# Designs tried in a protein design run: peptides against a protein of PDB entry 3JWR. Part 185

Target 1, 323 residues: chain A of PDB entry 3JWR
Amino acid sequence: TRELQSLAAAVVPSAQTLKITDFSFSDFELSDLETALCTIRMFTDLNLVQNFQMKHEVLCRWILSVKKNYRKNVAYHNWRHAFNTAQCMFAALKAGKIQNKLTDLEILALLIAALSHDLDHRGVNNSYIQRSEHPLAQLYCHSIMEHHHFDQCLMILNSPGNQILSGLSIEEYKTTLKIIKQAILATDLALYIKRRGEFFELIRKNQFNLEDPHQKELFLAMLMTACDLSAITKPWPIQQRIAELVATEFFDQGDRERKELNIEPTDLMNREKKNKIPSMQVGFIDAICLQLYEALTHVSEDCFPLLDGCRKNRQKWQALAEQ
Target 2, 298 residues: chain A of PDB entry 3JWR as posed
Amino acid sequence: TRELQSLAAAVVPSAQTLKITDFSFSDFELSDLETALCTIRMFTDLNLVQNFQMKHEVLCRWILSVKKNYRKNVAYHNWRHAFNTAQCMFAALKAGKIQNKLTDLEILALLIAALSHDLDHRGVNNSYIQRSEHPLAQLYCHSIMEHHHFDQCLMILNSPGNQILSGLSIEEYKTTLKIIKQAILATDLALYIKRRGEFFELIRKNQFNLEDPHQKELFLAMLMTACDLSAITKPWPIQQRIAELVATEFWEQGDQVGFIDFVCTQLYEALTHVSEDCFPLLDGCRKNRQKWQALAEQ

## One batch from the design tools (peptide; made by RFdiffusion4, then SolubleMPNN)

Design b2_p14_3_s4 (from b2_p14_3 with L5E M7L)
Fold by OpenDDE base, seed 2:
Structure b2_p14_3_s4 (fold): chain B 323 residues (1-323), chain A 14 residues (1-14)
Amino acid sequence: as target 1 above (323 residues)
Amino acid sequence: SAEEETLLGVEMWS
């Protein structure tokens, strides 16, 4: 395609020029092409292209395929969300120095997972899918959408001309796919809630050890969630704008719940309760985000900007809630 | 509490 030709021929700017090592990164000013260029830079600077012998054209095609399989009519869970998740992963690996704690296969898997974790998202949560009796709800009992996202990820990875993993051995390939699946499934916040206590306890007791395979898996799950939720850590103008996108998507679901399911939506998804957004954001930060970024910062102090950003945004939302 | 509502709505944020 013309898009592929343009991407493949383009000079990829440095990570410094693209500012993709910054936790404060914003994609708002970037074109779709520039987001793809950023993604190439992430793979390159993490040594994934070299170590796994990725062909440039194949990587470009894969990126465009991933981007294409996000829906444009979804306000938040679209390509830009996936891209920002991956950028946060990149920043955490580089600036946060987590790269030194992980294997190349784990890094490869995490980056692929971050970009792929919401593929074909429909702008509705698992609860809606279950209640609407969607065909996907018949295939999976839990983490319905995350299973679907992984299926989409696998489909793309196996598509002709998109096989960025073709340079891997059979064993490396199997390992990578396992980690990708686990990482995508970990983005189900219900699973995060179930597992986070173990992680926090290990940190609190100073018993956390990445050499333990179980603890490594747990950490990768927590890291994925931290990147997935990283919009909450962004500078206030960025955070506020992203929160509007989230609210838009949730209100759209609420409208569908009323119309299609004949139910009253929860406050979070109720367009008429927009005034509760600030207090709900404070609650979300306190209940879900703060402890995660605190724990992540204990693993790597260089991840502090995520925690600091989250704290600052909590203050901003609290101030709005008091108005 | 806002925290309790968030915990009850965890599936909403996923």
Scores: peptide ipSAE 0.155, ipTM 0.811, DockQ to the pose 0.517
Fold by OpenDDE base, seed 1:
Structure b2_p14_3_s4 (fold): chain B 323 residues (1-323), chain A 14 residues (1-14)
Amino acid sequence: as target 1 above (323 residues)
Amino acid sequence: SAEEETLLGVEMWS
């Protein structure tokens, strides 16, 4: 395609030029081509292209295939969300110094998972899928969309000309797919809530050890969530704009719940209760975000900008809630 | 509450 030709022929700017090591990164001004170039840079600077002998054209095709399999009519859970999740992962690995704690296969899997974790997202949550009796709800009892996202990820990875993992041994391939699956499934916040207590307890007791395979898996799950929610950590103007996108998508779901399911939406998804957004954001930060970024910062102090950003945004949302 | 936390976790930014 013309898009592939343009991407494959383009000079890829440095990570410094693209600012993709910054926790304060914003994609708002970037074209789709530039987001793809950023993605190439992430793979390159993490040594994934070299270590796993990726062909440039294949990587370009894969990136474009992933991007194409996000829906354009979804306000938040689109390619830009996946891209920002991957960028946060890259920043956490580089600026946050987490790269030094992980294997190349784990890094490869996390980056693929971050980019793929919401593939074919429909702008509705698992609860809506379940209540609407969608065919996907017949296949999976829990984490319905996350299983679908992984299935889409696997489909793309196995598609002709998109096989970025073809340079891996059979064992490396199996390991990578296992980690990808676990990482994508970990983005179900229900699973985060279920597992986070173990992680926080290990941190609190100073018993956390990445050399333990179970604790490693747990950490990768927590890191995925931290990157998936990283919009909450962004500088206030960016955070506020992203919150508007989230609210738009949730209100769209709420409107569909009224119309299609004949149910009253929750406050979060109720367009008429938009005035509650600030207080809900404070509640979300307190209940979900703060402890995660505190724990992550304990694992690597260089991740502090995520925690600091989250705290600052809590203050901003609290101030709005008091108006 | 655990229920409130679950609702926030499942729906908010998910």
Scores: peptide ipSAE 0.191, ipTM 0.806, DockQ to the pose 0.459
Fold by OpenDDE base, seed 5:
Structure b2_p14_3_s4 (fold): chain B 323 residues (1-323), chain A 14 residues (1-14)
Amino acid sequence: as target 1 above (323 residues)
Amino acid sequence: SAEEETLLGVEMWS
């Protein structure tokens, strides 16, 4: 395609030029081509292209295929969300110095997972999928969408000309796919809530050890969630704009719940309750985000900008809630 | 619960 030719022939700017190492990164001003260039840079600077012998054209095709399999009519859970998740992962690995704590296969898996974790998202949550009796709800009982996202990820990885993992041994390939699956499934916040207590307790007791395979898996899950939710850590103007996208998608679901399911939506998904957004954001930060970024900062102090951003945004939302 | 409502909303933030 013309898009592939353009991407494959383009000079890839440095990570410094692209600012993809910054936790404060914003994609708002970037074209789709620039987001793809950023993604190439992430793979390159993490040594994934070299270590796993990726062909440039294949990587370009894969990136474009991933981007293509996000829906354009979804307000938040689109390519830009996946791209921002991957960028936060890259920043956490580089600026946050987590790269030195992980294997190349784990890094490869996390980056692929971050880009792929919401593939073919429909702008509705698992609860809606279940209540609407969608065909996917018949295939999977829990983490319905996350299973679907992984299936889409696997489909793309196995598609002709998209096989970025062809340089891996059979064992490396199996390991990578396992980690990708676990990372994508970890983005189900229901699973996060179930598992986070173990992680926080290990941190609190100073018993956290990445040499333990179970704790490694747990950490990768927490890191994935931290990157997935990283919009909450962004500078206030960016955070506020992303919150509007999230609210739009929630309200769209709420409207569908009324129309298609004949139910009154929750306050979070009710556009008539938009005045509650600030207080709900404070609640979300307190219940879900703060402890995660605190724990992550304990693993690597260089991740502090995520925690600091989260705290600052909490104050901003609280101030709005008091008006 | 507020936590459950947060979960429903958070699934869309992730």
Scores: peptide ipSAE 0.181, ipTM 0.812, DockQ to the pose 0.551; fails the geometry check
Fold by OpenDDE base, seed 4:
Structure b2_p14_3_s4 (fold): chain B 323 residues (1-323), chain A 14 residues (1-14)
Amino acid sequence: as target 1 above (323 residues)
Amino acid sequence: SAEEETLLGVEMWS
């Protein structure tokens, strides 16, 4: 395609030029092409292209395929969200110094997972999918959408000309896919809530050890969640704008719940409760985000900007809640 | 509380 030709022929700017190592990164000013270029740079600077012998054209095609399989009519869970998740992962790996704690296969898997974790998202949560008796709800009992996202990821990875994993051995391939699946499934916040206590307790007791395979898996899950939620850490103008996108999507679901399911939505998804957004954001930060970024910062102090950003945004939301 | 509501509605954030 013309888009592929354009991307494949383009000079890829440095990570410094693209500012993709910054935790404060914003994609708002970037074109779709520039987001793809950023993604190429992430793969390159993480040594994934070299170590796994990725062909440039194949990588370009894969990126464009992933981007294409996000819906444009979804306010938040779109390509830009996936891209920002991947960028946060890249920043956590590089600036956050987590790269040296992980294997190349784990890094490869995490980056693919971050980009792929919401593929074909429909702008509704698992509860809606289940209550609407969607066909996907018949295939999976839990983490319905996350299983679908992984299925989409696998489909793309196996598509002709998109096989960025073709340079891997059979064992490396199996390992990578396992980690990708686990990472995508970990983005289900219900699963995060179930597992986070173990992670926090290990940190609290100073028993956390990445050499333990189970703890490694747990950490990768927590890291995925930290990147998935990283919008909450962004500078206030960025955070506020993203929160509007999230609210838009949630209100759209709430409107559909009223119309299609004949139910009153929860406050979070109720357009009429827009005035509760600031207090709900404070609650979300306190209940979900702060402990995660605290724990992540404990694992790697260079991830502090995520925690600091989260704390600053809590203050901003609290101030709005008091008005 | 907002925290309690968030925990009760965790699937809304997935």
Scores: peptide ipSAE 0.146, ipTM 0.811, DockQ to the pose 0.514

Design b2_p14_4_s1 (from b2_p14_4, 6 letters changed)
Fold by OpenDDE base, seed 3:
Order: structure tokens, then C-alpha cells, then sequence
Structure b2_p14_4_s1 (fold): chain B 323 residues (1-323), chain A 14 residues (1-14)
């Protein structure tokens, strides 16, 4: 395709030029081509292209395939969300100095998972899928959409010309897929809530040890969530704009809940409750976000900008809630 | 999504 030819022939700017190591990064001004170039740089600077002998054209095709399999009519859970999740992962690995704590296979899996974690998202949550009796709800009992996202990820990885993992041994391939699956499934916030207590307790007791396989898996799950939610850490103008996209998608779901399911939506998804967004954001930050970024900062102090951004945005939302 | 995250967070702590 013309798009593939353009991407494959383009000079990939440095991470410094692209500012993809910055926790304050914004994609708002980037074209789709530029987001793909950023993605190539992430793979290259994490040594994934060299270490796993990826062909440049195959990587380019894979990136474009992943992008193509996000829906354009979804306000928030689209390619830009996946791209920003991956950028936060990259920043956490580089600027946050987490790269040195992980294996190359774990890093490979996390980056693929971040880009793929919401593939073919339909702009509705698992609860809606369950209540609407969608065919996917018959295949999986829990984390329905996350299983679907992984299935889509696997489909793309196995598609002709998209096999970025062809340079791996059979054992490396199996390990990578296992980690990708776990990482994508970990983006279900229900699972985060279930598991976060163990992580926080290990940190609190100074017993956290990445050499323990169970604790490593737990950390990778927490890191995925931290990157998935990273919009809450962005500078206020960026945070405010992203919050509007999230609200738009949730209100669209609420509208569908009224029309298709004949139910009154929750406040979060109720367009008539737009005035409650600031207070709901404060509640979300307090209930979900703060402890996570505090714990992550304890693992690596260089991740502090995520925590600082979250705290600053809490203050901004609180000020709006008091008006 | 952040909104879903908010809902889930609020629901868990309500």
C-alpha cells in the first residue's frame, strides 16, 4: 500500500526529537504517519528490532495492521489511546528506568500488549457486552473484551507479512505470547482491583522482589494498568481534553443503554450528569490512581512525574468540583 | 477507558 511504502521509506526521528521519553507527551498534533514513526522508534530504542531480528518492512506492516484494527468511530478507545499507552510504557522503561529491571522478552511483550490491548474496541464496557447478550459473552465469562483484544492481537501476529516474532525461538515465542496475554487481560480494571492489594502490601512491607516470578507477573500487570490510565497524569490541558473524549464515549454507551437495553445509565455514563464529571474524576483518582502511581514510584523513583501529574490533576478536578 | 475506570473505581469504593 501507499501508506506502507511511505512509512517504510521514511526517516525515523530520534526519541529526543519525538519527545517520546517524556511523561508529558501528547499525540494531539501528530499525524497517523508520525504515530507510526514514533512506534518504530520505540521498538528500535528498546533494542527489540536488533535483538529479535525484525525486518523493517514487517514491523511497519504490523504497526499499520494494528492501527487499522482500531475503530475510527470510537471516541476514546481507538489507535491514539493504544499509542499513548505504548508511549507511556516506553517512557516508564526509559525515563522511568524500568528497562533494566525486565528481560528483553518481557519488554517485547509489554510493548506489543500496550499497542494491542484494546484492538477492535467497540466503545462499550464488559458490563454492556454481558447485558446485551453479545456473542462474545458466550465465549468468555470474565474479561470478555480483553480476551477479544488478545484474540485480535494473535490474529495480526500470525497474519502474512505481519510476523514480527518470526525471529524468536519456539520457547521465546511461547513465553512472549503468554506475557502478552497476561498483560492484555491485566487491563481489565476488575482484575486490577482484585490484585492491587497484594502489590501495595509487598511495597509497604519492603518485601517487593522482581526476582520472584509471581511478583514479576504482578508488577507487569500493575505497570500495564499504570500505562493504560496514564492520561490521568498528563498536563492539565491534555488531561482535560482526554477526559472529554472518555466522557463522550461513556455518554454514547449510556445513550445505547437507554435505547437498546431500556435501562437508566449510571452517573458516569449519563449525559444529563455532565456536571458531576469533576467530582467523579476526584473519586476515580483517589480510589484507583494515586496508590498505583505511589507504588510504581516506590519501585522506581524516576516514575515520579506520573504521580506528580496525577496529584496536580486531582487538585484541578477538585477545584472544578467546588465551583 | 478512563471513564470506565472512574465508574469501576467509584463502584468499588461506594
Amino acid sequence: as target 1 above (323 residues)
Amino acid sequence: SMAEEIRLGIEMWS
Scores: peptide ipSAE 0.045, ipTM 0.775, DockQ to the pose 0.173; fails the geometry check
Fold by OpenDDE base, seed 4:
Structure b2_p14_4_s1 (fold): chain B 323 residues (1-323), chain A 14 residues (1-14)
Amino acid sequence: as target 1 above (323 residues)
Amino acid sequence: SMAEEIRLGIEMWS
């Protein structure tokens, strides 16, 4: 395609030029091509292209394939969300210095997972999928969409001309896929809620050890969530805009819940309760986000900008809630 | 609390 030709022939700017190492990064001004270029740079600067012998054209095709398999009519869970998740992962790995704590396979898996974790998202949560008796709900009983995302990821990875993992040994390939699957599944917030206590307790007791395979897996899951939710850490103007996208998608679901399922949506998804967004954001930050970024900062102090951003946005939302 | 309600909502309905 012309798009592939353009991407493959383009000079990839440095990470510094693209500012993709910044936790404050925004994609708002970027074209789709530029987001793809950023993605190439992420793979390159993490040494993934070299270490796993990726062909440039194959990587380009894969990126475009991933992007293509996000829906454009979904307000938040689209390519830009996936891209921002991956960028946060990149920043956490580089600026946050988590790269030094992980294997190359883990880094490879995390980046692929970040980009792929919401593939073909429909703008509705698992509860809606289940309650609407969607065909996907027949395949999986829990984490329905996350399983679907992984299936889509696997499909793309195995598609002709998209096989960015072809340079891996069979054992490396198996390991990578396992980590990708775990990472994508970990983005189910329900699972995060269930597992985070173990992580926080390990941190609190100063018993956290990445050399333990179970704790490593747990950390990767927490890191994925931290990147997935990283919009909450962004500078206030960016945070506000993204929060509006999230609200739009949630309200769209709520509208569908009323129309299609004949139920009253929760406040979170109720358009009529939009005045509660600031207080709900404070609650969300307190209930979900703060402890995670605190714990992540304990693992690597260089991730502090995420925590700091989260705290600052809490203050901003609280101020709005008091009006 | 609001935080608890949000947590429970996410846990139950996400």
Scores: peptide ipSAE 0.040, ipTM 0.780, DockQ to the pose 0.289
Fold by OpenDDE base, seed 1:
Structure b2_p14_4_s1 (fold): chain B 323 residues (1-323), chain A 14 residues (1-14)
Amino acid sequence: as target 1 above (323 residues)
Amino acid sequence: SMAEEIRLGIEMWS
């Protein structure tokens, strides 16, 4: 395709030029091509291209395939969200100094998972999928969409010309897929809530040990969530804009709930409750975000910008809630 | 609140 040809032939700028090591990164000014170039740079600078002998054209095709399998008519859960999740992962690995704590396979899996974790998202949550009696709800009882996202991820990875994992041994391939699956499933906040207590307790007791396979898996899950929610950590203008996208998508769901399911949406998804957004954001930060970024910062102090950003945005939202 | 709504959603799928 013309797009593939353009991407494959393009010079990939440095991570410094692209600013993709910055926790304050914004993609607002980037074209789709530039996001793909950034993605190539992430794979390259994490040594994934070299270590796993990825062919440049195959990587380019895979990136474009992943991007293509995000829906354009979804306000938030689109390619840009996946891209920003991956960028935060990259920043956490590089600037946050987590890279040296993980194996190459874990890094590979996390990056693929970050980019793939919301593939074919429909702009509605699992509850809507269930209540609408969508066929996917018959396949999976829990984490319905996350299972679907993984299925999409696997489909793409196995598609002709997209096999970026072809250089792996059988064992490496199996390990990588296992981690990808776990990471994508971990983006279900239900699983985060279920598991975070163990993580926080390990940190609190100073018993956290990445050499323990179970704790490693737990950490990878927490790291995925931290990156998935990283919009809450961004500089205020960016955070505010992203919050608008989230609200748009949620309100769209709420509108559909009224129209298609004949139900009253929750406040979070109720367009008439826009005035509650600031207070809801404060509640979200307090209940979900702060402890996670605190714990992550305890694992690596260089991740402090995420915590600091979250705290600053809490203040901003609180100020708005008081108006 | 968003947190409560998330919690309720989680409970539905726990």
Scores: peptide ipSAE 0.039, ipTM 0.788, DockQ to the pose 0.172
Fold by OpenDDE base, seed 2:
Structure b2_p14_4_s1 (fold): chain B 323 residues (1-323), chain A 14 residues (1-14)
Amino acid sequence: as target 1 above (323 residues)
Amino acid sequence: SMAEEIRLGIEMWS
């Protein structure tokens, strides 16, 4: 409650002051309170507070509730990851000018989804959850954690005092929830791999049309992935530090795989293979990231900083791999 | 590569 009072009473600095429109944004120096202030500014500057008549205290409580439902003992998939995903979404919408291509409900859904997409992440991937025969694996066969994340998101949205969507009509509410669910589920990289080809082909053939509902849904999915992976685009010092967090979490999973499942982890999750990180990062960039940011830049040229950052980091990782 | 391992994981468990 003290945290809520402090947040609700605080003056929210401008987006310019907070630099949250910058693709190069870093949260490393920010306190938790400041991250919450940034989040308020995102909602405000996207006109979501005004357009959907959000009460300030309710928004503040919701933000803090979302933050609280990320685990602190997870190295990467924590509140800071969610916050950075949302910040990238904000930057893509504003600086990247994607805002002009989307409806207010889509923007609302994306921002909520970005903040919520990894709620209660346990620091292990879907494969681990399945192999460990976790109860969640009994509920869902595919995208296990993403379904859980959405469930957590819905729980918070429906919690007393956290209902930031109470100003929406019934139809708006239904639409928003649908998009949120789709967006969170889209963060399963398995789904990204399955669907990205269609997106890239539409771009390549110059047939991409956001007025098509199917293509709109596809784009929102790709945009979510682009923001989810946006750490790879950050200035090198930031990228390098985040990569260490990712590696830490993967190695923690690998350790658990050895201990709990009695299996040898893959190189990606094997701390003894730390020397392979640079080459693996190059491979990850080439196989997953570059085409996505290229395609996104084709949709909006103002998203180029993401692509440029990704390319620059590829060079840095390649240089390390050659040592 | 990381991407290859991700792909393999997807193929095996999704």
Scores: peptide ipSAE 0.037, ipTM 0.785, DockQ to the pose 0.174

